# Peptides against a protein of PDB entry 5JNO: the designs that were tried, part 47

Target 1, 112 residues: chain A of PDB entry 5JNO
Amino acid sequence: MVAKFQPPPEYQLTAAELKQIVDQSLSGGDLACRLLVQLFPELFSDVDFSRGCSACGFAAKRKLESLHLQLIRNYVEVYYPSVKDTAVWQAECLPQLNDFFSRFWAQREMED

## One batch from the design tools (peptide; made by RFdiffusion4, then SolubleMPNN)

Design b1_p17_3_s2 (from b1_p17_3, 8 letters changed)
Fold by OpenDDE base, seed 5:
Structure b1_p17_3_s2 (fold): chain B 112 residues (1-112), chain A 17 residues (1-17)
Amino acid sequence: as target 1 above (112 residues)
Amino acid sequence: MERMERLLEEARRAAEE
C-alpha cells in the first residue's frame, strides 16, 4: 500500500476552499494556474533572487519546483482524474503552468 | 486573452498582500 500524498499544513485546502477555486476554473490547466496563485503567492513577489549564497555566489532562479508541481497536480487530480496520466498532465497542465509563470515575470521585467 | 490578463492581475495582487 502506497501512502497518499499529504500537503504541508500551510498548503492544505479544505473541500470548500478547493471548490471555490474549481468554480472559477474552466479546465484542469486553468485550475492548475489558479492553484499556483492561491497556494504560492510568494513565487510572484518581487524578491531579489540574485541575493543567494554570498560565499558560493549561487543565485536562486524563478522556477516552479517539483514540490510546487506535485502539490498542484494532486489538487487538480481531485476534479480532473485524467491528470493521473502523466501524458495528460504534461500535455494539458504543465505547459499552461509554465506559460503562465513565464508570462508573469516577462511583464514584470518590462516595468520600470 | 482577457481571462489570462485577469489571472495575471490576480497574481500581482496576491504578491502584494
Scores: peptide ipSAE 0.600, ipTM 0.932, DockQ to the pose 0.916
Fold by OpenDDE base, seed 1:
Structure b1_p17_3_s2 (fold): chain B 112 residues (1-112), chain A 17 residues (1-17)
Amino acid sequence: as target 1 above (112 residues)
Amino acid sequence: MERMERLLEEARRAAEE
C-alpha cells in the first residue's frame, strides 16, 4: 500500500478553491497549467535572490521539479482520474506543462 | 486573444502580486 501524499499547508487547496480552477479549465492538461500558475507563482518570477550578495554565485533555477509535478498531478487526478495512469499523465499533462512553462520564459527573453 | 496567451498573462500577473 502506497502512503497518501499530503501537500504542504501552503499548497493545500480546499474543494471550493479547486473547483474554481476546474471551472476555468477545458482539459486535464489545461487544468495542470492553471494549477501551476495558482500553486507556484514564484516559478514565474525572475527576481534575483542573490542581488544583495556580490560574493555569492547563487541563482534560482527556472525548472519544474518533481515536487511541483507531483502536487499538480494529485489535484488533476481529482477531476481526471485517468491521469493516475502514468502513460496518460505523460501524454496529456506533462507536454502541456512543459510547453506552457517554456513559452512563458521564451516570451520574457524576447521582451528583454 | 488566444486562451494560451490569456493564461500566460495570468502567470505574469500572478508573479507580480
Scores: peptide ipSAE 0.601, ipTM 0.932, DockQ to the pose 0.831
Fold by OpenDDE base, seed 2:
Structure b1_p17_3_s2 (fold): chain B 112 residues (1-112), chain A 17 residues (1-17)
Amino acid sequence: as target 1 above (112 residues)
Amino acid sequence: MERMERLLEEARRAAEE
């Protein structure tokens, strides 16, 4: 059987922290976007952390990877169990996450 | 639209912390 997913310590939210984010959210998709900002602020930074490291380049920072999405989905499921259904996750949350993330960087490019 | 702009602003601030 597949073991229960455990988030890394730096991405472990307490029940109180998660509830605070949920209280600000209007939907599962909105919650997903708020979790993205709270859990992974580094994805919104122009700071190139590679500075000699080939593994953590700027291009990688502008991608939502499977691990990011899995962590977000895991928290969203706590209050929106329906997203356990992949079809629901892909219809309700993924489009909003991708749209939000792409809009962010599109605006940043226009400000340069 | 306003809500999206607010969330984008939150992301911008989060990146600066």
Scores: peptide ipSAE 0.601, ipTM 0.932, DockQ to the pose 0.923
Fold by OpenDDE base, seed 3:
Structure b1_p17_3_s2 (fold): chain B 112 residues (1-112), chain A 17 residues (1-17)
Amino acid sequence: as target 1 above (112 residues)
Amino acid sequence: MERMERLLEEARRAAEE
């Protein structure tokens, strides 16, 4: 079984904040993508400002890691309990997350 | 504007703000 996951403080959403995102969402997969944007804007930046070097401009990682996915899944489960089933999560949410993230960077590569 | 395009724009803005 999976142990209880606790989000880092910077990724903790209030019930009101989560509801606002849910109200904009049409499905669990859509909600997952919106959570990705709201929780991890740094994944969509060319520069990782959290690294703190203004002089060198350290690049952000362009990868969805287990921590990101687990956190998103936990929030999605609040309104879409079916994603507690790993098969449902992998069929309904993961493909949309990966497609959205890939499309974003593909678009950026064309613009640069 | 498609829904996906709107979300992509939101991602761009989120990265810049």
Scores: peptide ipSAE 0.601, ipTM 0.931, DockQ to the pose 0.831

Design b1_p17_3_s3 (from b1_p17_3, 8 letters changed)
Fold by OpenDDE base, seed 4:
Structure b1_p17_3_s3 (fold): chain B 112 residues (1-112), chain A 17 residues (1-17)
Amino acid sequence: as target 1 above (112 residues)
Amino acid sequence: SSHMERLLEEAAAAAEE
């Protein structure tokens, strides 16, 4: 039996908090991106960015990992049950998450 | 930078999982 994914306490959202984010979202993909920012602000931190490539040891702090994606997916499923289908998740949410994350850091790299 | 390239590559790889 596969254990049900359990969010760490620091990434728990109340129903009211999630509803507020949903109300601001235009789609499942948009919701996913908003959840990314709200749940994992550390992935967008500039703390070690100024160190450039010499700070590669801190890459993990800004890595978009499968665990992050799974957590986001669990919340998205509350209002968009269709993302339980992996094909839907990969078509509707993952590209938007990847594009948003990549564009954010690409922009930061140009400013550095 | 190689650091940013790695982050972007890892994000892309994670999105394909």
Scores: peptide ipSAE 0.095, ipTM 0.682, DockQ to the pose 0.042
Fold by OpenDDE base, seed 3:
Parts: sequence; C-alpha cells; structure tokens
Structure b1_p17_3_s3 (fold): chain B 112 residues (1-112), chain A 17 residues (1-17)
Amino acid sequence: as target 1 above (112 residues)
Amino acid sequence: SSHMERLLEEAAAAAEE
C-alpha cells in the first residue's frame, strides 16, 4: 500500500483551519484559489518584484509550480473528491488558479 | 511583459506536469 500524501510541516493545515477556508469557499475552484493565497503568501509578496521585472532582466522568482498545485489539489480533494479525476481538476480548478494568479500580477505590473 | 510571460509559461508548464 502507498502511504497517503503528507504535506511538509510548513503547509500542514489543521482540520479546523481547512474547514474555515472551506466555509468561505463557494466552489472547488474558489477553494483552490483561497488555498493558494493561504498556503503560499510568498507568491504574492512585493519583495524583489521591481528587481524581477522585464526592465532589469532579472529572472522571475514568483512561479506557480507543480508542487504548489499538487498541495492545493490534495486539500481540495478532501471536500471535492471529484477533482481526483484529472479532467475535472483541469476543467474546474486549474483555469481559476491560473487566471487568479496571472490577474494578480498583471494588476501589480500596471501599478508599478 | 517579459515578467508576466515567464509567470504564465511556468503556470502552463506546471499545469501539464
């Protein structure tokens, strides 16, 4: 038997913390976006944003990586088991995550 | 611009992994 996924300690949510986020969520996709913000606030920080812009040519440090998506998906599955199906995950959650993340930084770029 | 392109590229790559 394969052991169930165990999140790293820094991303280990208690049942109460997860339920609080779920209670605020309107859908699986909405839950995914809220988990993105709660689990990975470093992806939304202003630290080194100007340095990482196209003007200086510095490599972007803020990337939505597969490990981030995997962690989010594991928590979403607790309350929305249908996302275990990759097709459902790609249709219901991934577009919302990508849109939210890209819109956030697009707005920040325009303000800078 | 290039910064956003890199972010979007990484997100797209991550989605396909």
Scores: peptide ipSAE 0.097, ipTM 0.690, DockQ to the pose 0.042
Fold by OpenDDE base, seed 2:
Structure b1_p17_3_s3 (fold): chain B 112 residues (1-112), chain A 17 residues (1-17)
Amino acid sequence: as target 1 above (112 residues)
Amino acid sequence: SSHMERLLEEAAAAAEE
């Protein structure tokens, strides 16, 4: 049995909130990126970046983790059921998510 | 930085799950 999708309270979107994001999205991949920004603004914090490199595990706060990706995928599936297929998810959404996240911080690295 | 390089690499790895 697969448990019903139940995100943590801080990451729960209402139908209206999700629809608003969807209405702004051009594709499943675009929706995924918008969800990334909306759900996890902490991953884009300049304050954390300014603290510099650390071996203490601080990097985890800026890492795009499996839970982040799973939450995003669950919401994307509501309007793009095809991403239930892993091949579609990996072709349409994951590359865009990774590129968006990587480009964001690569740019910050150059500015720092 | 090496720190950011690691983060980007981990993001890429996570995307392949």
Scores: peptide ipSAE 0.096, ipTM 0.686, DockQ to the pose 0.043
Fold by OpenDDE base, seed 1:
Structure b1_p17_3_s3 (fold): chain B 112 residues (1-112), chain A 17 residues (1-17)
Amino acid sequence: as target 1 above (112 residues)
Amino acid sequence: SSHMERLLEEAAAAAEE
């Protein structure tokens, strides 16, 4: 028996909140990116990178972790059931998430 | 820059898992 995945309380979205995000989204990939920003604003903090680096001895607070991705996927599949298929998730959502996240910080690095 | 590269690499690795 496998326990159902439950997001932590701080990452719970009401039906109305989720619907609002969905209504603003153009695709599953777009929805995923919007969820990333809404659920995990700390990943986009202006705080110095060094404080969240595992390589320098601190917890990695700025990396996109498996749990983040799983949580996003759980919400996305509510309105885009096709992402339950891993191949679809990897083709439609993951590249969008990675590109968005990478581009964001790449730009910030160039500006710094 | 190297710090960011590592973070992005870890994010990419997590996405592949």
Scores: peptide ipSAE 0.097, ipTM 0.678, DockQ to the pose 0.042

Design b1_p17_3_s4 (from b1_p17_3, 8 letters changed)
Fold by OpenDDE base, seed 2:
Structure b1_p17_3_s4 (fold): chain B 112 residues (1-112), chain A 17 residues (1-17)
Amino acid sequence: as target 1 above (112 residues)
Amino acid sequence: SAREEELLRQAAEAAEE
């Protein structure tokens, strides 16, 4: 028996919070992107986490990791069960996530 | 926040394409 995936506390949304995001979403892919913003704002920040440490040269990675995608998918599945199918996830959500995230940073690079 | 709202807007636009 496989235990249900539980997100880390910092990435746990209440039913009300998730519903609010869903209510603003147009599709599963849109929901995925909105969840990306809500759950992982640090991925959109150019502020390094080396604040207070002059010796730290830590730069936040600008990539979507497996954990990010897994968490997002799990929440999307609540309202869009079809994404349980990997083919659907890869067709409807994953490209939108990647496009959104890539475009964001591409735009930032042009502005800076 | 205003920044968050802008990101959400961009997310929505990206999803519509």
Scores: peptide ipSAE 0.440, ipTM 0.904, DockQ to the pose 0.129
Fold by OpenDDE base, seed 5:
Structure b1_p17_3_s4 (fold): chain B 112 residues (1-112), chain A 17 residues (1-17)
Amino acid sequence: as target 1 above (112 residues)
Amino acid sequence: SAREEELLRQAAEAAEE
């Protein structure tokens, strides 16, 4: 049997914290986006797009990694068990996560 | 924080689309 996924301590949410986020969420996809903000604020830090170059890994900082997605999914499935189905996760959550994250950086680029 | 709140608002808006 595969061991249950446990988030690193840095990304451990209490039941109360998670419930608060869930209570504000309209859907699994919305919850996913809210979790992205709460768990990984560093992904939204202010960035001078001219400070980095495409070759130095700057672009990597603006991408969601598998660890981010896995952590979010594990929390989402607590209240939306259907996302345990990969097809549901890919249809309901991943597009919203990617759109939200991409839109954020697109907006930041326009504001610079 | 105010920044966090704004991001959460944007997340909600994205969910509406």
Scores: peptide ipSAE 0.435, ipTM 0.902, DockQ to the pose 0.128
Fold by OpenDDE base, seed 3:
Structure b1_p17_3_s4 (fold): chain B 112 residues (1-112), chain A 17 residues (1-17)
Amino acid sequence: as target 1 above (112 residues)
Amino acid sequence: SAREEELLRQAAEAAEE
């Protein structure tokens, strides 16, 4: 028996918080992107690539990890149960997440 | 925050594409 997945405390949303995000969402994919912003704001901040060099101005490339995607999917499933189907998740949510996230960093790269 | 609002705007735009 697989234990029920529980998010780390720092990524736990109350029902009220989740509902607020859902109320602003137009689709499962939109909800997924909004959850990405709310749960993982650190993924949208500049990170010092060099541990020892604060003056070099290098920023580490950000990536969406499996844990991020799993957490988002778990919350999306609450209101869009169809994403429990992997095919639906891959067709409706993942492309939007990747598009949003990649576009963000592409824009930041152009501004540098 | 303004930063959060901008990110949410970008998310919405991506969802509409």
Scores: peptide ipSAE 0.436, ipTM 0.902, DockQ to the pose 0.128
Fold by OpenDDE base, seed 4:
Structure b1_p17_3_s4 (fold): chain B 112 residues (1-112), chain A 17 residues (1-17)
Amino acid sequence: as target 1 above (112 residues)
Amino acid sequence: SAREEELLRQAAEAAEE
């Protein structure tokens, strides 16, 4: 038996908190984006982006990792069970997440 | 926060496209 995914404590939402976000959402894709903002504010931080290693010159690259996506998907599934189907997830939620996240950083790059 | 609200606005905008 495969263990059910459990979110880390810092990313645990109560039913009421999740419902509030859902009530503000227009679709599964919209819900996914709102969850991204609520759960992972660090992905939108300039401080973290500029925290590149001064010694090695590595600039922290902002990307959506599998853990982020899995967690978001698990919450979306509560109200949109169809996203359990990978094809639906890839058609309805993943493109919106990527577009939203990419647009954010594109805008930030223009401000610099 | 203002930052959060702006991000949520952008999320909503992305959903409309």
Scores: peptide ipSAE 0.431, ipTM 0.901, DockQ to the pose 0.128

Design b1_p17_4_s1 (from b1_p17_4, 10 letters changed)
Fold by OpenDDE base, seed 3:
Structure b1_p17_4_s1 (fold): chain B 112 residues (1-112), chain A 17 residues (1-17)
Amino acid sequence: as target 1 above (112 residues)
Amino acid sequence: SEVDALVQAERERLAAE
């Protein structure tokens, strides 16, 4: 039995915050992308934390980890319960997340 | 893309808060 996933406090959204994002979303995939930006703005930052603080050992990563994806999915399924089906998640949300995130950084890398 | 534009608008909204 898999324990229920609980997000860390820094990744909690209130019902009102989530509803605001949902009201602006056109689909589950669109909602997922908006949640990505909302929950993890650090993934879209040019700031190199390790460069700014070598002692803390923290380095910003430009990758979507399983924790990021699970958190997003947990919120998406509140309004799009069909994504509880892994096949739906993989067809409707996951490709849009990866595509948006990859294209974001691909575009930024060309701006140097 | 349409999604990119929407997400960008969301980012701008958040930055303005």
Scores: peptide ipSAE 0.305, ipTM 0.851, DockQ to the pose 0.096
Fold by OpenDDE base, seed 1:
Structure b1_p17_4_s1 (fold): chain B 112 residues (1-112), chain A 17 residues (1-17)
Amino acid sequence: as target 1 above (112 residues)
Amino acid sequence: SEVDALVQAERERLAAE
């Protein structure tokens, strides 16, 4: 039996919460970016992993993983069903997500 | 920046929930 994908509880949005984000979004791509921040604020924190383990020197890699993208896509397609088409997702949402995330950290590196 | 403003806005929304 294949169950419908269910996000972990910490990533579960109510219909009202999702609608509020949608109402502030200009497009599916914009919605995706807002969901990225809402669902995964840790990806935008200046917290260094070395704070937890200064001895090991481990640094968390800042990247969008497949699970992040899939969770976002699942919510986006609720209001933008066209993103169920992979070609549409890759043309309308994925580039905006990558650009948004990349620009955020690029700006931090430049300290501007 | 525009990106920072968006991040900050959504962080505030998250904190308010």
Scores: peptide ipSAE 0.389, ipTM 0.880, DockQ to the pose 0.042
Fold by OpenDDE base, seed 5:
Formats: sequence, C-alpha cells, structure tokens
Structure b1_p17_4_s1 (fold): chain B 112 residues (1-112), chain A 17 residues (1-17)
Amino acid sequence: as target 1 above (112 residues)
Amino acid sequence: SEVDALVQAERERLAAE
C-alpha cells in the first residue's frame, strides 16, 4: 500500500480553512488558483536578486513545481473528486493554474 | 487587473488568519 500524502505543517489546512476557500471558489480550477495563492504566496512576490543571491540571480521562485501541483490537487480532490482522474485534472485545473500564474507575471512585467 | 485582485484578496485573507 502507498502511504497517504501528508503535506508539510506549513501547508496543512484545517477543514474550516479549506471550506472558506471553497465557498469563495467558482469551480475546481478557480479553487486550484486560490489554493496556489494561499499555500505559496512566495511565488507571487517580487524577486530582488540583489538582496537574494549576490552572484547567481537564480529565479526558481517563478516556476510551478510538481510538489506545488500535487499539494493543490490533494485539496481540490476533497470537494471535486473528479480531479482524481488525471485527464480531468489536466483539462480543468492544470491549464487554469498555468494561465493564472503566467498571466500574473506577464501583467506584472507590463506594469513595472 | 483581475489576476491582481484575486491575489490580493487571498493575501488579505491569509493575513487575517
């Protein structure tokens, strides 16, 4: 048997916290985007390379990694069990997550 | 923008918790 995935403490939501986010969501894809912001606010913060790495300027903070996506999917499945189907996850949630994240940074680049 | 509004709303909710 494969052990149930357990998020790290910093990414653990209570039932009440999750329900609050769900109540504000319009769809599974929208829920996924809201969870992205809730769980990983650091992905939406301005990167000051001069303050961070003084030599490399590595911008790893602008990528959605597999662990981010897995955590989000685990919570979305609680209220939208259809996303347990990989085809549904890839059709309904992943495109919305990628579009939301890319639009955020594209718009930020245009404004600043 | 719409995206900024959503991000800001969730940040505010997170800060209130």
Scores: peptide ipSAE 0.356, ipTM 0.869, DockQ to the pose 0.042
Fold by OpenDDE base, seed 4:
Structure b1_p17_4_s1 (fold): chain B 112 residues (1-112), chain A 17 residues (1-17)
Amino acid sequence: as target 1 above (112 residues)
Amino acid sequence: SEVDALVQAERERLAAE
């Protein structure tokens, strides 16, 4: 038996918190994007670590990792159970998440 | 932009909690 997924404490949403986000969402894909911002605000930070460490030039990774996607999917499926099907997740949510995230940073790059 | 507006709206909602 596989144990039910439990998110880390910093990514735990109450039913009321999740419902509030859902109420503002137009679709599963839209919900996914809102959850992305809500759960992982650090992915949208303007912090440039290269400015903090000129010697190493290190910059935080700006990509959606498996853990990010899994956490989002777990919450989306509460109200959109069809995303439990990988094909549905890949058709309805993943493209919207990737486009949303990519557009955000593409716009930032143009502003610099 | 629309993306910026969505990000900002969610940040504001989170800050209000």
Scores: peptide ipSAE 0.381, ipTM 0.878, DockQ to the pose 0.042

Design b1_p17_4_s2 (from b1_p17_4, 9 letters changed)
Fold by OpenDDE base, seed 2:
Structure b1_p17_4_s2 (fold): chain B 112 residues (1-112), chain A 17 residues (1-17)
Amino acid sequence: as target 1 above (112 residues)
Amino acid sequence: SEVDARVEAARAEAAAA
């Protein structure tokens, strides 16, 4: 049995919360990165975390998983419907998400 | 509102994935 990641209910966004993030965003890609930080702060922590199955003790790794990306994409679509097109998502949002996440951890690994 | 409905739909769709 494999544990599935579930976003914490506390980080589920209302329309007002999403608008606040959108107001600070310069583009769909920028919005995606801001959503990543706001929705999944645990991905930026030094410690592993367990989600889903308490019995299996599965520890999630510091990586962007499909459920993370899907949730982000769905929220981005509210204000940027064009990202429903996979080509647009892959050109405008996905590279920025990956670069942002990778740069964050690369910088952390350089710190002693 | 329309935005409220779209946000809720977005969340529901992600939960179903």
Scores: peptide ipSAE 0.190, ipTM 0.758, DockQ to the pose 0.023
Fold by OpenDDE base, seed 3:
Structure b1_p17_4_s2 (fold): chain B 112 residues (1-112), chain A 17 residues (1-17)
Amino acid sequence: as target 1 above (112 residues)
Amino acid sequence: SEVDARVEAARAEAAAA
C-alpha cells in the first residue's frame, strides 16, 4: 500500500484559493492547467539561472514531473471526483496539461 | 494534515454550492 501523496508545504492551497481557481475554470482539464500556473510558477520562469554561473552550467529544468501532476490531480479531485479514475485523468487532464505547458514554452522560444 | 483539511474544506464548499 502506497501512502497518500503529501505535497510540499510550499505548494499548498487554501480552500478559498482553490475555490477561486475553480470558479475561473470551465472544466477539470482547465482547472488542472490553472492549478499548474498557480502552484508552480517557477516552471514558467524566464530567469536565466545560468547567467552569472556559466562555469557551472546550471540551468533550471522546465518539465512536469510526477510530483507536480499528482498534486494537481489531488486538487482537481476535490471538485471533479471523476479524475480519481486514472483513465479519466489521462483523457481529460493530462493532455491539456502537457499541451498547455508545451505551447507556453514553444511560444517563449519564439520570443528568445 | 493541513493539506487534507484544506482539501476537505474545499470539498465541503463544493458540496454546499
Scores: peptide ipSAE 0.188, ipTM 0.741, DockQ to the pose 0.021
Fold by OpenDDE base, seed 4:
Structure b1_p17_4_s2 (fold): chain B 112 residues (1-112), chain A 17 residues (1-17)
Amino acid sequence: as target 1 above (112 residues)
Amino acid sequence: SEVDARVEAARAEAAAA
């Protein structure tokens, strides 16, 4: 028996919430990008040292980590089960996620 | 790629959980 995916409480979406995002999505890749924004808004904010320890030198990082990608993938699989295959995930979703995230920060850097 | 490697790492972590 395969255990059901259990996201951390802070990243848990209800069926209704996920359905709303899906209804607005045009594809699995588009769904992935929308989930990225909804689940991890902190990745799209400016570095805020006030959230960290002043003594430990906390710095926010703007990168997609393995946990981010895995959580997104698990939600995408609900409506696009083909992304369980790594090749499909890498062809349909991962490039769109990377492009979206990279373009976002590239635009921010170009804003004088 | 680095992104691909991170995906595989995520899978491994999920499988271990």
Scores: peptide ipSAE 0.144, ipTM 0.710, DockQ to the pose 0.052; fails the geometry check
Fold by OpenDDE base, seed 5:
Structure b1_p17_4_s2 (fold): chain B 112 residues (1-112), chain A 17 residues (1-17)
Amino acid sequence: as target 1 above (112 residues)
Amino acid sequence: SEVDARVEAARAEAAAA
């Protein structure tokens, strides 16, 4: 059974914070990438997530999981309701998320 | 506000999924 996904309070965005990110975003896909960084910084770290939040459940290191994507999509839908359409989500947001995440770690692996 | 409600709803939906 999968644990209930509940991000720690420090990773939860307020309406004001979300609005700020939206104002900085060029598109729904860009917003999705910014949300990925803001909500799940642990996915970009060599250090394991250890903030003691049992409600978050286990997230595989360096892997984008369905719960991560679902939360991001839900926030994106607030300002870009077109992503409620799965085809739009898969065309506009998912490729950008995957490319951003993959390129980040690819660059890290090529470094010293 | 309406935006606040939508943000909270979005978070709740993800938690329930």
Scores: peptide ipSAE 0.181, ipTM 0.747, DockQ to the pose 0.023

Design b1_p17_4_s3 (from b1_p17_4, 9 letters changed)
Fold by OpenDDE base, seed 4:
Structure b1_p17_4_s3 (fold): chain B 112 residues (1-112), chain A 17 residues (1-17)
Amino acid sequence: as target 1 above (112 residues)
Amino acid sequence: SEIDEKVEEERRRREAL
C-alpha cells in the first residue's frame, strides 16, 4: 500500500486554518490560488523580484514546481473531491493557478 | 490590481494566524 502523502511540517495546515481559507474561496481554483499564497509566500516576494529582472533571467526561474502543485492539490481535494480526477485538476485548478501566478509577475514586469 | 489585492488579503490572513 502506498503511504499517505505527508507535507513537510512547514507546509502543514490545521483543519481550522484550511477552513478559514476555504470560507473565503469561491471555487476550487480560487482556493488553489489562495493556498498558493498561504503556503509559499516566498514566491510573491517583491524583495526577491528587486534582486533580479526579466533580462537577467531571474523572473524566468519563477515557476510552480511539482511539489507546490501537489501540496495545493492535496488540500483542495479536502473540500473539492472532484479534483482527485487529474482531468478535473488540469481543467479547473491548474489553469487558474498558472494564470494567477503569471499575471502577478507580469504586472511587476510592466512596472519595472 | 485585483491580483495584488488577493495576495495582500491572504498575507494578512497568514499573519493573523
Scores: peptide ipSAE 0.601, ipTM 0.935, DockQ to the pose 0.042
Fold by OpenDDE base, seed 3:
Structure b1_p17_4_s3 (fold): chain B 112 residues (1-112), chain A 17 residues (1-17)
Amino acid sequence: as target 1 above (112 residues)
Amino acid sequence: SEIDEKVEEERRRREAL
């Protein structure tokens, strides 16, 4: 028996909050992207702390980690249970997440 | 851009909750 994944408290969404996001989503992949913004707004912040202070040693990485993906998948599964299948997750949601995130920052690189 | 608008939309939604 696989243990139920429990999000950390700081990433816990209520049923009402999740439903609101779902209602604005067109697909599981779209929902995943919206959840990415909702759960991890820091990944979309233009603030570069390392730029302002070289002494603090702050190094923010602009990448999606396993925990990010696992948390998003956990919520997507509620309304799109097909993503419980790893193959479906990798085909439908993961590419959209990576594309969405990479394009977001690619735009910033062009503006700078 | 469409991506920026989507990010801003979700930010506004989060603030409205």
Scores: peptide ipSAE 0.602, ipTM 0.936, DockQ to the pose 0.042
Fold by OpenDDE base, seed 5:
Structure b1_p17_4_s3 (fold): chain B 112 residues (1-112), chain A 17 residues (1-17)
Amino acid sequence: as target 1 above (112 residues)
Amino acid sequence: SEIDEKVEEERRRREAL
């Protein structure tokens, strides 16, 4: 028997919470994007960190890390089991996540 | 934008939980 992925306590969603997100999702890829915001709101912070500050970790906050993707994928799999296939995950969800996140920050860079 | 609206929607949802 293979044990289910157990997310860290700070990233745990109840079945009811997850269902609410799913109900608003148009697809597995859309669900992934919504989960990204729900689980990691700090990645979307509009706080302007000191420019040139190498110690603030600003650059790191603008990148999706493996942990982010792992957690999101495990929740998406609950309602879209096809993403258990890595090829499906990479074709359907991963591009959506990257596009969503990149577009978000691209917009911020062009704001007056 | 569509992106901002989605982010705001999920932010509101999170705060309501």
Scores: peptide ipSAE 0.602, ipTM 0.936, DockQ to the pose 0.042
Fold by OpenDDE base, seed 2:
Structure b1_p17_4_s3 (fold): chain B 112 residues (1-112), chain A 17 residues (1-17)
Amino acid sequence: as target 1 above (112 residues)
Amino acid sequence: SEIDEKVEEERRRREAL
């Protein structure tokens, strides 16, 4: 039996919270982007005091890591079971996540 | 931008929880 994924407490959403996000989502990819903001607000922080510090993890804060993606995918699968297929996840959700996140920071960099 | 609006929308939702 595959153990059911249990997210860390800081990333656990109730069924009601998840449903609220889903109700505002247009697609699995859109849901993924909304979950990204909800679960990891630190990735969207405009002010990073460690900006320019090689040891502070600034670069990590501007990168989607495997853990981020896995957590998001687990929630997306609840309402979009098709993303259990890796090919579907890579075609429908990952490009939207990466585009959303990259464009967010690209805009900030141009505004500086 | 649409991206900024989407981020802010989700921020507001999170804060309301």
Scores: peptide ipSAE 0.604, ipTM 0.936, DockQ to the pose 0.042

